# Peptides against a protein of PDB entry 5FRP, part 168

Target 1, 225 residues: chain A of PDB entry 5FRP
Amino acid sequence: VEWTESIPQIIATREDISKELNQALAKTFIDSDPRVRRTSVMIFNKVPVTEIWKNITNKAIYTSLLHLAREKHKEVRELCINTMAKFYSNSLNEIERTYQNKEIWEIIDTIPSTLYNLYYINDLNINEQVDSVIFEYLLPFEPDNDKRVHRLLTVLSHFDKKAFTSFFAFNARQIKISFAISKYIDFSKFLNNQESMSSSQGPIVMNKYNQTLQWLASGLSDSTK

## One batch from the design tools (peptide; made by RFdiffusion4, then SolubleMPNN)

Design b2_p26_7_s2 (from b2_p26_7, 14 letters changed)
Fold by OpenDDE base, seed 4:
Structure b2_p26_7_s2 (fold): chain B 225 residues (1-225), chain A 26 residues (1-26)
Amino acid sequence: as target 1 above (225 residues)
Amino acid sequence: DIIKGLENAASEEEIAAKLKEVSDFP
């Protein structure tokens, strides 16, 4: 009985410790030293997602994490972008949506929008990184169509208008790339056939091949113009 | 102690370890 009576105090003490911890962590995310901010972000990489959700209850920490995606310090920003994308994916996979964690989920659900909004910075390095994390974490290749669609819908469900615009632009680019690659393959096959090359179509295909290569080589950066 | 530990945690690993420790506290 006495032990049971001490449990609330222990829980309260733990809540207090947790609160203090969360407050301390919240400060580290906004520290003037980029090394401190980096360290703070790394917590999300080193601690299992389930433990993060359990122990980091201050929504300000998550908000601060998302804010670091636009960090001036390149290394911190890059780390943050990777971290938040991975964290999002892991959260979707491992964390159940409950009433208790709803407020945190509301923030986490904005990660896709946060990432897609980075395209508006018009930085090639950022764009490349965002592309990478989208394919790796946000919209990973999923052979199961239903799961893939579900993930896609989940990601899109919280998009702001800007994110949608970026998303469509990205998809359009991907479609174009896919098309170009397909054509490249077709042209390559054609050109590897000597009989085909000697045909009247040979020069035409060669020209198209070169155009395709040029487009692919020019990088995706210009294709969004 | 945990807060002081986090404040004093110079390394990412130490912070992570402390967070895990807090999580594992029965």
Scores: peptide ipSAE 0.066, ipTM 0.657, DockQ to the pose 0.018; fails the geometry check
Fold by OpenDDE base, seed 2:
Structure b2_p26_7_s2 (fold): chain B 225 residues (1-225), chain A 26 residues (1-26)
Amino acid sequence: as target 1 above (225 residues)
Amino acid sequence: DIIKGLENAASEEEIAAKLKEVSDFP
């Protein structure tokens, strides 16, 4: 009988502990020391996504995580960008949408838009990182067509107007790169054929080949200029 | 005590351990 009376106190203590923990974490995410902020972000990398969703219920923590993507400290910013992208992907894969977690999902669903909006900073390093996390976490290669389309629609469903613009620009860039690579291959095949090289088209194709190589060598970041 | 512990938790490992402790608390 005595142990049953202790259960409410234990539950209350646990709720209190959870509340205190969330309050403490919320403070660490906005700490003036970048090392403290870095450590806070790393929690999202070290703790399983299911445990994070269960134990971190303070919305301010998630909003603070998203804000750190635009902070001045390079290391913390880069860590945050990778962390939020990975966390988004893991959440989509492992966390069910319920009434209880709806408010947190409303924040998490803005991660794709938040990431695509970083292109407007016009920083080459940020752009490269955003490109990387998009391919790795947001829109990973998926051979199943239905899963791929579902993921794409999920990512796009919460885009703001700016994110859509960035998305289309990014896709246009990828199309151009793919086209350039395809042409490079075609030109290379042509140039490897001795009969084709001896033709009147040989010098023309050689010139186009060199131009394509130069464009490809200029790097992915410069291709949008 | 937990707040002070988190504020003093300079290491990622300590914070992760505390989070795990709270999650494992029956």
Scores: peptide ipSAE 0.102, ipTM 0.706, DockQ to the pose 0.019; fails the geometry check
Fold by OpenDDE base, seed 5:
Structure b2_p26_7_s2 (fold): chain B 225 residues (1-225), chain A 26 residues (1-26)
Amino acid sequence: as target 1 above (225 residues)
Amino acid sequence: DIIKGLENAASEEEIAAKLKEVSDFP
């Protein structure tokens, strides 16, 4: 009987602690020291997604996390971009949508748009990182077609116009690269055939092969610089 | 020290404890 009467106080204390924690964390995300901001972002990497959703209820924290994607400090920005993408993916996989967490989901659902909008900065390093996190976390390889389509639709459902434009541009680039690789393979097969090389088409195919390689190298170099 | 503490915090409880320490600092 006595144990039951202490439960409300414990719950109240936990709520108070949670509120204080959230307030403290919100401050650390906007701290002037980039190390503090970095540490704040790392919480989202170190703590299980389920525990984050349970204990971090202040919307300002999530909003601040998203803002750090445009942070001036390179290390913090890079960490933030990876963290938010991973957090988004983990949230989709592990967190159910409820009435209670709806407001947080409204913020989290903007992560894909936030990431795709980074392409407009026109920074090669940022572009590479965004490409990486899209393939790893936002639109990962999924052998199950239904899950893959569902994920894609989920990602697209909250896109702004700018994000859609970036998305289509990215996909168009990937298609072009894939096509170029396919051509490269075909040209390589042709060139490995001695009879084909001795033909009048040999020099023509060799030139196309070299052009394809140069194009691929330039595209990859732009992705590796 | 607080930053290092947060960086080393692996558990939610440790993070919460360290964040509480930070919140107490003006």
Scores: peptide ipSAE 0.028, ipTM 0.644, DockQ to the pose 0.022; fails the geometry check
Fold by OpenDDE base, seed 1:
Structure b2_p26_7_s2 (fold): chain B 225 residues (1-225), chain A 26 residues (1-26)
Amino acid sequence: as target 1 above (225 residues)
Amino acid sequence: DIIKGLENAASEEEIAAKLKEVSDFP
């Protein structure tokens, strides 16, 4: 742990990290002690993305980082999921694609697929975290339409078949939620009108309103558990 | 200290085996 904690400082101060250091770091990502693995992941949070790309050249480190998204230790797994999503976003924004870094980009470009594939674990906590990092880092809100579309296309361009399936399922869920919210608003407006409530449609709309509320509440409650 | 022992070169096979050990999800 203590040795790994010194790595961010070493990376920040040295232009060239020795092959030995890269090899040692690669091993810390697969250490039996979760604290060592956690500290290793934290390097990607403590060191600027540009310095990581410059100094960490061992592919095994990046591969191991991605693999930790499915590890047993909850804290390390959760940290890893957030870290890789953030690292992906920062890399897209700050790192140019060159011939020299092509092999690392081939790994980093799989992060979206890696994250979307976590939905197949069918764990509610993991699903919530994946939803969160998608909206925060992978597909953040972007008011510029061209930038938004470009980011979306970039994310989708490296999807495997399973990731595409998960992506469409997720979007289908969002569409359903949006539709339900729209109906909720319409029903609420109808119910706020006394004349409408006194009509033959009043009881029918009230029932639909209650069903919509129950559906929305169940979906939100599952996200908070 | 496990970290001091890690100064030795790890093979790809060793890394893969260790990764499988720590993974609990398909």
Scores: peptide ipSAE 0.016, ipTM 0.479, DockQ to the pose 0.049; fails the geometry check

Design b2_p26_7_s3 (from b2_p26_7, 13 letters changed)
Fold by OpenDDE base, seed 5:
Structure b2_p26_7_s3 (fold): chain B 225 residues (1-225), chain A 26 residues (1-26)
Amino acid sequence: as target 1 above (225 residues)
Amino acid sequence: DVIDGLLNPASEEEIEKKLLEVSDFP
């Protein structure tokens, strides 16, 4: 743990990290202690993306990071999912594609597929987290249409078949959620009107309101779990 | 349950079906 905690400072102070240090760092991602694995993932959060790309040249480190998306330890997994999504976004924004970094980009370009493939676990907490990182990091809101399209095409360009299927399902779900929320608002407005509530439609709308809430809730993770 | 899912992810077809089910508005 302590050794791994020192790595961010070393990366920040040195222009180049030795091959030996990279190999040692790679081993920390597969350490038996989840605290060590967590600390290793945190390197990608604490060190600027440009410094990571400059100093971490061992492809095994990036491959290991992606593997931790399926980590059994919940805290490490959740951290990893957020970290890899953020790292992907930062890399797209700040790192140029060169001949020298091509091999690393080949790994990083698989992050979207890796994340979308997590839907196949069919866990509500994981699904919610993946939903969150998609909107926050993978496909953030971009008012510039050209930039938005370019980002989308970049994300999709390395999708496997499973990721595409998940992508379409995700989008379909989002449309339905949006519709459900719209109806929830409409029903709420109706129910807040005393005259409307006293009408023959009152009980009908109340039932639809409850069904809408139940449907929305069924797609959300239990915050207590 | 979560661990089993991580080790043995559901098939594409199963997930598509479940996602479609969740997507169906009552």
Scores: peptide ipSAE 0.006, ipTM 0.316, DockQ to the pose 0.042; fails the geometry check
Fold by OpenDDE base, seed 3:
Structure b2_p26_7_s3 (fold): chain B 225 residues (1-225), chain A 26 residues (1-26)
Amino acid sequence: as target 1 above (225 residues)
Amino acid sequence: DVIDGLLNPASEEEIEKKLLEVSDFP
């Protein structure tokens, strides 16, 4: 643990990390202690993306990071999912594709597929987290159409079959959610109008409002789990 | 539950079905 905690500082202070250090770091990602694994993931959060790419050259580290998305330890898994999504986005924005970093990019380019494949776990908490990181990091809001399309194509370009299926299902769900939210807003406006609420439609709209809320809530994870 | 899901991930068909189910707004 203590050794792993020192790594961010080492990366920040040294221009070149030895092969031995990379090998040692790779082992920490598969350590039996979840605290060690967590600390290892945190390196990607504490060190700038440019420094990570420069100094962490062992591909096994990146592969191991991606594997932790399916970590049995909840905290490590959740941290990993957020970390890898953010790292992907930052890499796309800040790291050029070169011949030298090609092998690492081959791994990093699988992050979107890795994340979309998490939907197959069929867990609401995981689904919610994946939804969140998609909107925050993978496919963030971009008003520029060309940039948006380019990002989308980049994300999709390395999808496996399962990821594509999840992607389409996700989008279909989002459309329906958007519709439901729109209806929720409409119903809320109606119910907030005293005249409308007192009308014969008042009870009907109230019922629809409640149904809409129930439907929306059914897609939410239990925060207590 | 989470561990079981991680160890036994749903099939492509199962996840598609579930995602569609949660998206099926009446």
Scores: peptide ipSAE 0.007, ipTM 0.373, DockQ to the pose 0.043; fails the geometry check
Fold by OpenDDE base, seed 2:
Order: sequence, then structure tokens, then C-alpha cells
Structure b2_p26_7_s3 (fold): chain B 225 residues (1-225), chain A 26 residues (1-26)
Amino acid sequence: as target 1 above (225 residues)
Amino acid sequence: DVIDGLLNPASEEEIEKKLLEVSDFP
């Protein structure tokens, strides 16, 4: 743990991280102690993306990071999912594709597929987290149409079949959620009008309002779990 | 169990079905 905690400072201060240090770091990602694995993942959060790409040259580290997305330890898994999504986004924005970093990019380009494949775990908490990182890091809101399309195409270009299926299912779900929210708003407006509420449609709309709320709530993970 | 799910992910068909079910607005 203590050794791994020192790595961010070493990376920040030294341009020449030895092969031996990379090998030692690679071992920390597969350590039996979840605290060591957690600390290893945190390196990707504490060190600028440019410095990571420069100094972490052992591809096994990146591969191991991606594997931690399926970590049985909840805290490590959740940290890893957020970290890899953020790292992907930062890499797309800040790291040029070169011949020298090609092998690392081949791994990093699988992050979207890795994340979308987590939907197959069929866990509500994981699904919620994946939803969150998609909107925050993978496919963030972009008002520029060309940039938005370019990002989308970049994300999709390395999808496996399962990731594509999850992507389409995700989008279908989002459409339904958007529809439900729209209806919730419409029903709320109707019920806030005293004349409308006193009409024969009042009780009917109230029932639909409650059903809509229940449906929306059922799609949310239990925050207590 | 989350662990079981991590080790034994659902099939593509199962996920599609489940996601479609979640998408079914009453």
C-alpha cells in the first residue's frame, strides 16, 4: 500500500520511470489485498493523463485496470469503472495516436465495449453506474454536431457485438424514460390546474401520474444497497 | 449475487429481453 501510494509523486516528478517500476506497478493491480488494488487504480485519478501515457508503458497495467471493472470488491469495482471511463475520455481529448502508443490505444479503445458489457451482469447498481459514466465521460453532451458525431463514431468503432446490443438497448430504455418523464410533466401540469383536477378526467390522470412515478422509481437502484 | 453475475454474465438475448421489459411503459 505505502509503496503504491508513492507512485503518483514519482510519476509527477520523474520523466524516466524504469521498466522495473512498471513491472512492480503491474503487480499491484493484481494484488490480493483490495486496498492495494484500490490504491493502484487511484494512480489514474491522481496523475494527469499525459503523464500516465508517458510513464506507464507496460500494457499489462492497462489490461489489468480494465479487468478490475469486474472486480468482486464493490469499492474497487466502482472506482475502476469511474476511473477507466474518465481515463478514456481524457485520452481521447489529450493523447495523440502514434505508432509508439498504438498497443496501449488498442487496449484503451476497448473501454467503451468493456463498460457496455457490464450491463450483462444484470445488476441495478452496476447498470446505474454504467449509465452515469456513459453520460459523463463516454458520450457527454456536446452541442457541436460534428464533434458529437465524431465522438459517437469513435466510441462505436471498437464495439463488439455484445456492446452494440447493449448500446441499442440502452438507447431504447432512454427513449422510454424520456417519454415517461414527459408524461409525468404533462400529468403534473394537469393536476396543478384546479379546473382540470375537478373534471371527470382528474381521477384518471391522477392514477396515470402515480403509475408513471412508480415506473420511474422502479428503474432506479436502491441507494441503500 | 453480484459476484455470480460478474462471473456469469447474462446472455445477449437475456439482456435484450430485460432491457425491453424495463423499457415497457405501463
Scores: peptide ipSAE 0.006, ipTM 0.380, DockQ to the pose 0.042
Fold by OpenDDE base, seed 1:
Structure b2_p26_7_s3 (fold): chain B 225 residues (1-225), chain A 26 residues (1-26)
Amino acid sequence: as target 1 above (225 residues)
Amino acid sequence: DVIDGLLNPASEEEIEKKLLEVSDFP
């Protein structure tokens, strides 16, 4: 643990990280102690993206990071999912594609597919986290249409078949959620009007309101479980 | 179980069906 905790400072201060250090770091991602694996993932959060690309040249480190998205240890998995999504976004924004870094980009370009494939686990907590990182890092709000389309095409360009299926299902769900929220708002406005509540439609709208709430709540994870 | 899902992820067909079911709003 202590050795791995020192790595961010070493990467930030040294221009030439030895082959031996990269090999040692690669082993920490597959360590039996979840604390060591956690600390290894944190390197990608503590070190600037440009310094990571410059100094971490062992492909096995990046591959191992992606594998931790399916980590059994909840804390490590959750940290990894957020870290890899953020790292992908930062890499797209700050790292130029060159001949020298091509092999690392081949791994990093699979991050969107890796994340969308997590929906196949069918876990509400994982689904919520994947939803969150998609909106925050993969497909963030972009007012420029050309930039938005370019980002979308970049994300889709390396999808496997399963990721495409998951992507379409995700988008279909978002449309339905948006519709449900709109109806929830309409029903709430109706129920807040005393004259409307006293009408023959009052009980009908109340029932629809409750059904809408139940449907929306069914998609939310229990934070206590 | 989260662990079971991680070790044995659902098939493409199963997840598509489940996602559509969760998205079903009358």
Scores: peptide ipSAE 0.006, ipTM 0.374, DockQ to the pose 0.042

Design b2_p26_7_s4 (from b2_p26_7, 13 letters changed)
Fold by OpenDDE base, seed 2:
Structure b2_p26_7_s4 (fold): chain B 225 residues (1-225), chain A 26 residues (1-26)
Amino acid sequence: as target 1 above (225 residues)
Amino acid sequence: SVIDGLENPASEEEIEKLLKEVSDFP
């Protein structure tokens, strides 16, 4: 643990991380102690993306990071999912594709597929987290149409079949959720109007309001679990 | 040591079915 905790500072201060250090770091990602694995993942959060790409050259480290997305240890898994999504986004924004980093990019380009494949675990908490990181990091809001399309195409270009299927399925879900939220707002406005509430439509809208709330709530994980 | 992952992936068909059910707006 203590050794791994020192790695961010070493990466930040040294330009030449040795092959031996990379090999040692690779072992920490598969350590039996979840604290060691957690600390290893945190390197990707504490070190600038440019320094990571420069100094972490062992492809096994990146492969191991992606593997932790399916970690049974909740804290490590959740950290990993957030970390890899953020790292992907930062890499797209800050790292140029070169011949020298091609092998690492081949791994990093699988992050979207890795994340979308987590939907097949059939875990509501994981699904919510994946939804969150997709919205925040993979496909963030972009007002520029060309940039938005370019990002979308980049994300989709490396999808496996399962990820592609999940993408369409969950996009459809998002559309339905957005529609439900819109209706919730409309119903709320209606119900806040006393004249509308006193109308023959009042009870009908109240019922639809409640149904909409129940539907929205059913799609959310229990935050206590 | 190999890190144990979650080993219960649903099939594509199961996910599609689930998503259809969840997408049914009342």
Scores: peptide ipSAE 0.030, ipTM 0.522, DockQ to the pose 0.060
Fold by OpenDDE base, seed 4:
Structure b2_p26_7_s4 (fold): chain B 225 residues (1-225), chain A 26 residues (1-26)
Amino acid sequence: as target 1 above (225 residues)
Amino acid sequence: SVIDGLENPASEEEIEKLLKEVSDFP
């Protein structure tokens, strides 16, 4: 743990990390102690993306990071999912594709597929986390249509078949959620109007409101779990 | 690998079914 905690500082201060250090770091991602694995993942959060790409040249580290997305240890997994999504986004924004970094990009370009494949675990908490990182990092809100399309195409260009299927299913779900939220708002506005509530439509809208809430709630994980 | 993945990944068909079910809006 203590050794791994020193790595961010080492990466920040050194222009080049030795092969031996990269190999040692690679081992920490598969360490039996979840604290070591956690600390290793945190390197990607603490060190600027440009310095990571410069100094971490062992492809096994990146591969191991992606594998931790499916780790049994909840805290490490959750951290990894957030970390890899953010790292992907930052890499797209800040790292040029070169011949020298091609092998690393080949791994990083699989992050979207890796994340979308997590939906197949059929865990509501994981699904919610994946949803969150998709909106925050993979496909963030972008008002510029050309940039938005370019990002989307970049994400999709490396999808495996399962990721595509998951992506389309996700989008279909999002459309329905959006519709449900819109209806929730409409019903809420109606119910907040006393004249409308006193009308013959009042009870009908109240019922639809409750149904909409129930549907929305059913798609959310219990925060107490 | 020292770290085992999550157990019981759903099939593609199961995910499609689940997503269809959650997509059923009243």
Scores: peptide ipSAE 0.010, ipTM 0.450, DockQ to the pose 0.049
Fold by OpenDDE base, seed 1:
Structure b2_p26_7_s4 (fold): chain B 225 residues (1-225), chain A 26 residues (1-26)
Amino acid sequence: as target 1 above (225 residues)
Amino acid sequence: SVIDGLENPASEEEIEKLLKEVSDFP
């Protein structure tokens, strides 16, 4: 743990990290102690993206980072998912594609697929986290249409078949959620009108309101679990 | 199996069922 905690400072101060240090760091991502794995992931949060790309040259480190998205330890997994999504976005914005970094880009370009494949776990907490990082880092709000389309095409260009399927399912779900929310609002307005509630439609709308509410609630993770 | 989650069309069918039930509201 203590050794791994020193790595961010070493990376920030040295222009070139030795091959031995890269090999040692690669081992920390697969350490049996979840605290060591957590600390290893935190390197990608504490060190600027440009310095990571410059100094972390061992491909196994990046591959191991992506593997931690399926970590059994909840805290490490959650940290990894946020970290890799942010790292992907920062890399797209700040790192040029060169011949020298091509092999690392081949790994980093799989981050979107790695994240969308997590939906297949069918865990509500994981789904919510993936939804969050998609909106925050992968496909952020962009008012410029050309930039938005370019980002979308970049994300999609490296999808496997499962990621494409998950992507379309996610978008379909979002449309459905938006529709359900719209109907919830309409039903709420109707039920708040006394004249409408006294009508023959009152009980019908109340039932639809309750169904909509139950459906919306079922899609939310239990924050207490 | 961790892989079996998205393959369960039940969530999509349930969503489609709800949408049909809610869309019939004039």
Scores: peptide ipSAE 0.026, ipTM 0.505, DockQ to the pose 0.051
Fold by OpenDDE base, seed 3:
Structure b2_p26_7_s4 (fold): chain B 225 residues (1-225), chain A 26 residues (1-26)
Amino acid sequence: as target 1 above (225 residues)
Amino acid sequence: SVIDGLENPASEEEIEKLLKEVSDFP
């Protein structure tokens, strides 16, 4: 743990991280202690993306990072998912594609597929996290149409079949959730009006309100779990 | 050391089922 905690400072100060350091770091990602794995993931959060690409050249480290997205340890997994999504976005924005970094890009380009494949776990908490990182990092709000389309095409360009399927499912779900929320608001406004509640439509709207809530609740994770 | 992953991921069919369920929401 202590050694791994020193790595961000070492990376920041040394231009040439030795092959030995890269090999040692690669081992920390597969350490039996989840604290060591967590600390290893945190390197990607603490060190600027440009310095990571410059100094971490062992492809096994990146492969191991991606593997932690399916880690059983919840805290490590959640940290990894956020970290890899952010790292992907930062890499797209700040790292040029060169012949020298091609092998690393081949791994990094699989991050979108890796994330979208997490939907197949069918866990509501994981789904919520994947939704969050997609909106925050993979497909952020972009008012420029050309930039938005370019980012979308970049994200989709390396999708496997499963990722495409989950992508379409995600988008369809988001549309329905948005619609359901809109209806929830409308029904709530109606029910808050005493005159409307006393009308013949009152019971009908109440039923629709309850159905909408049940549907939303079934698709949303319990924040307490 | 071996990192333990989550077991029993849903199939593509389960995702398609989910897609259908949300698509049919009134």
Scores: peptide ipSAE 0.035, ipTM 0.522, DockQ to the pose 0.047; fails the geometry check

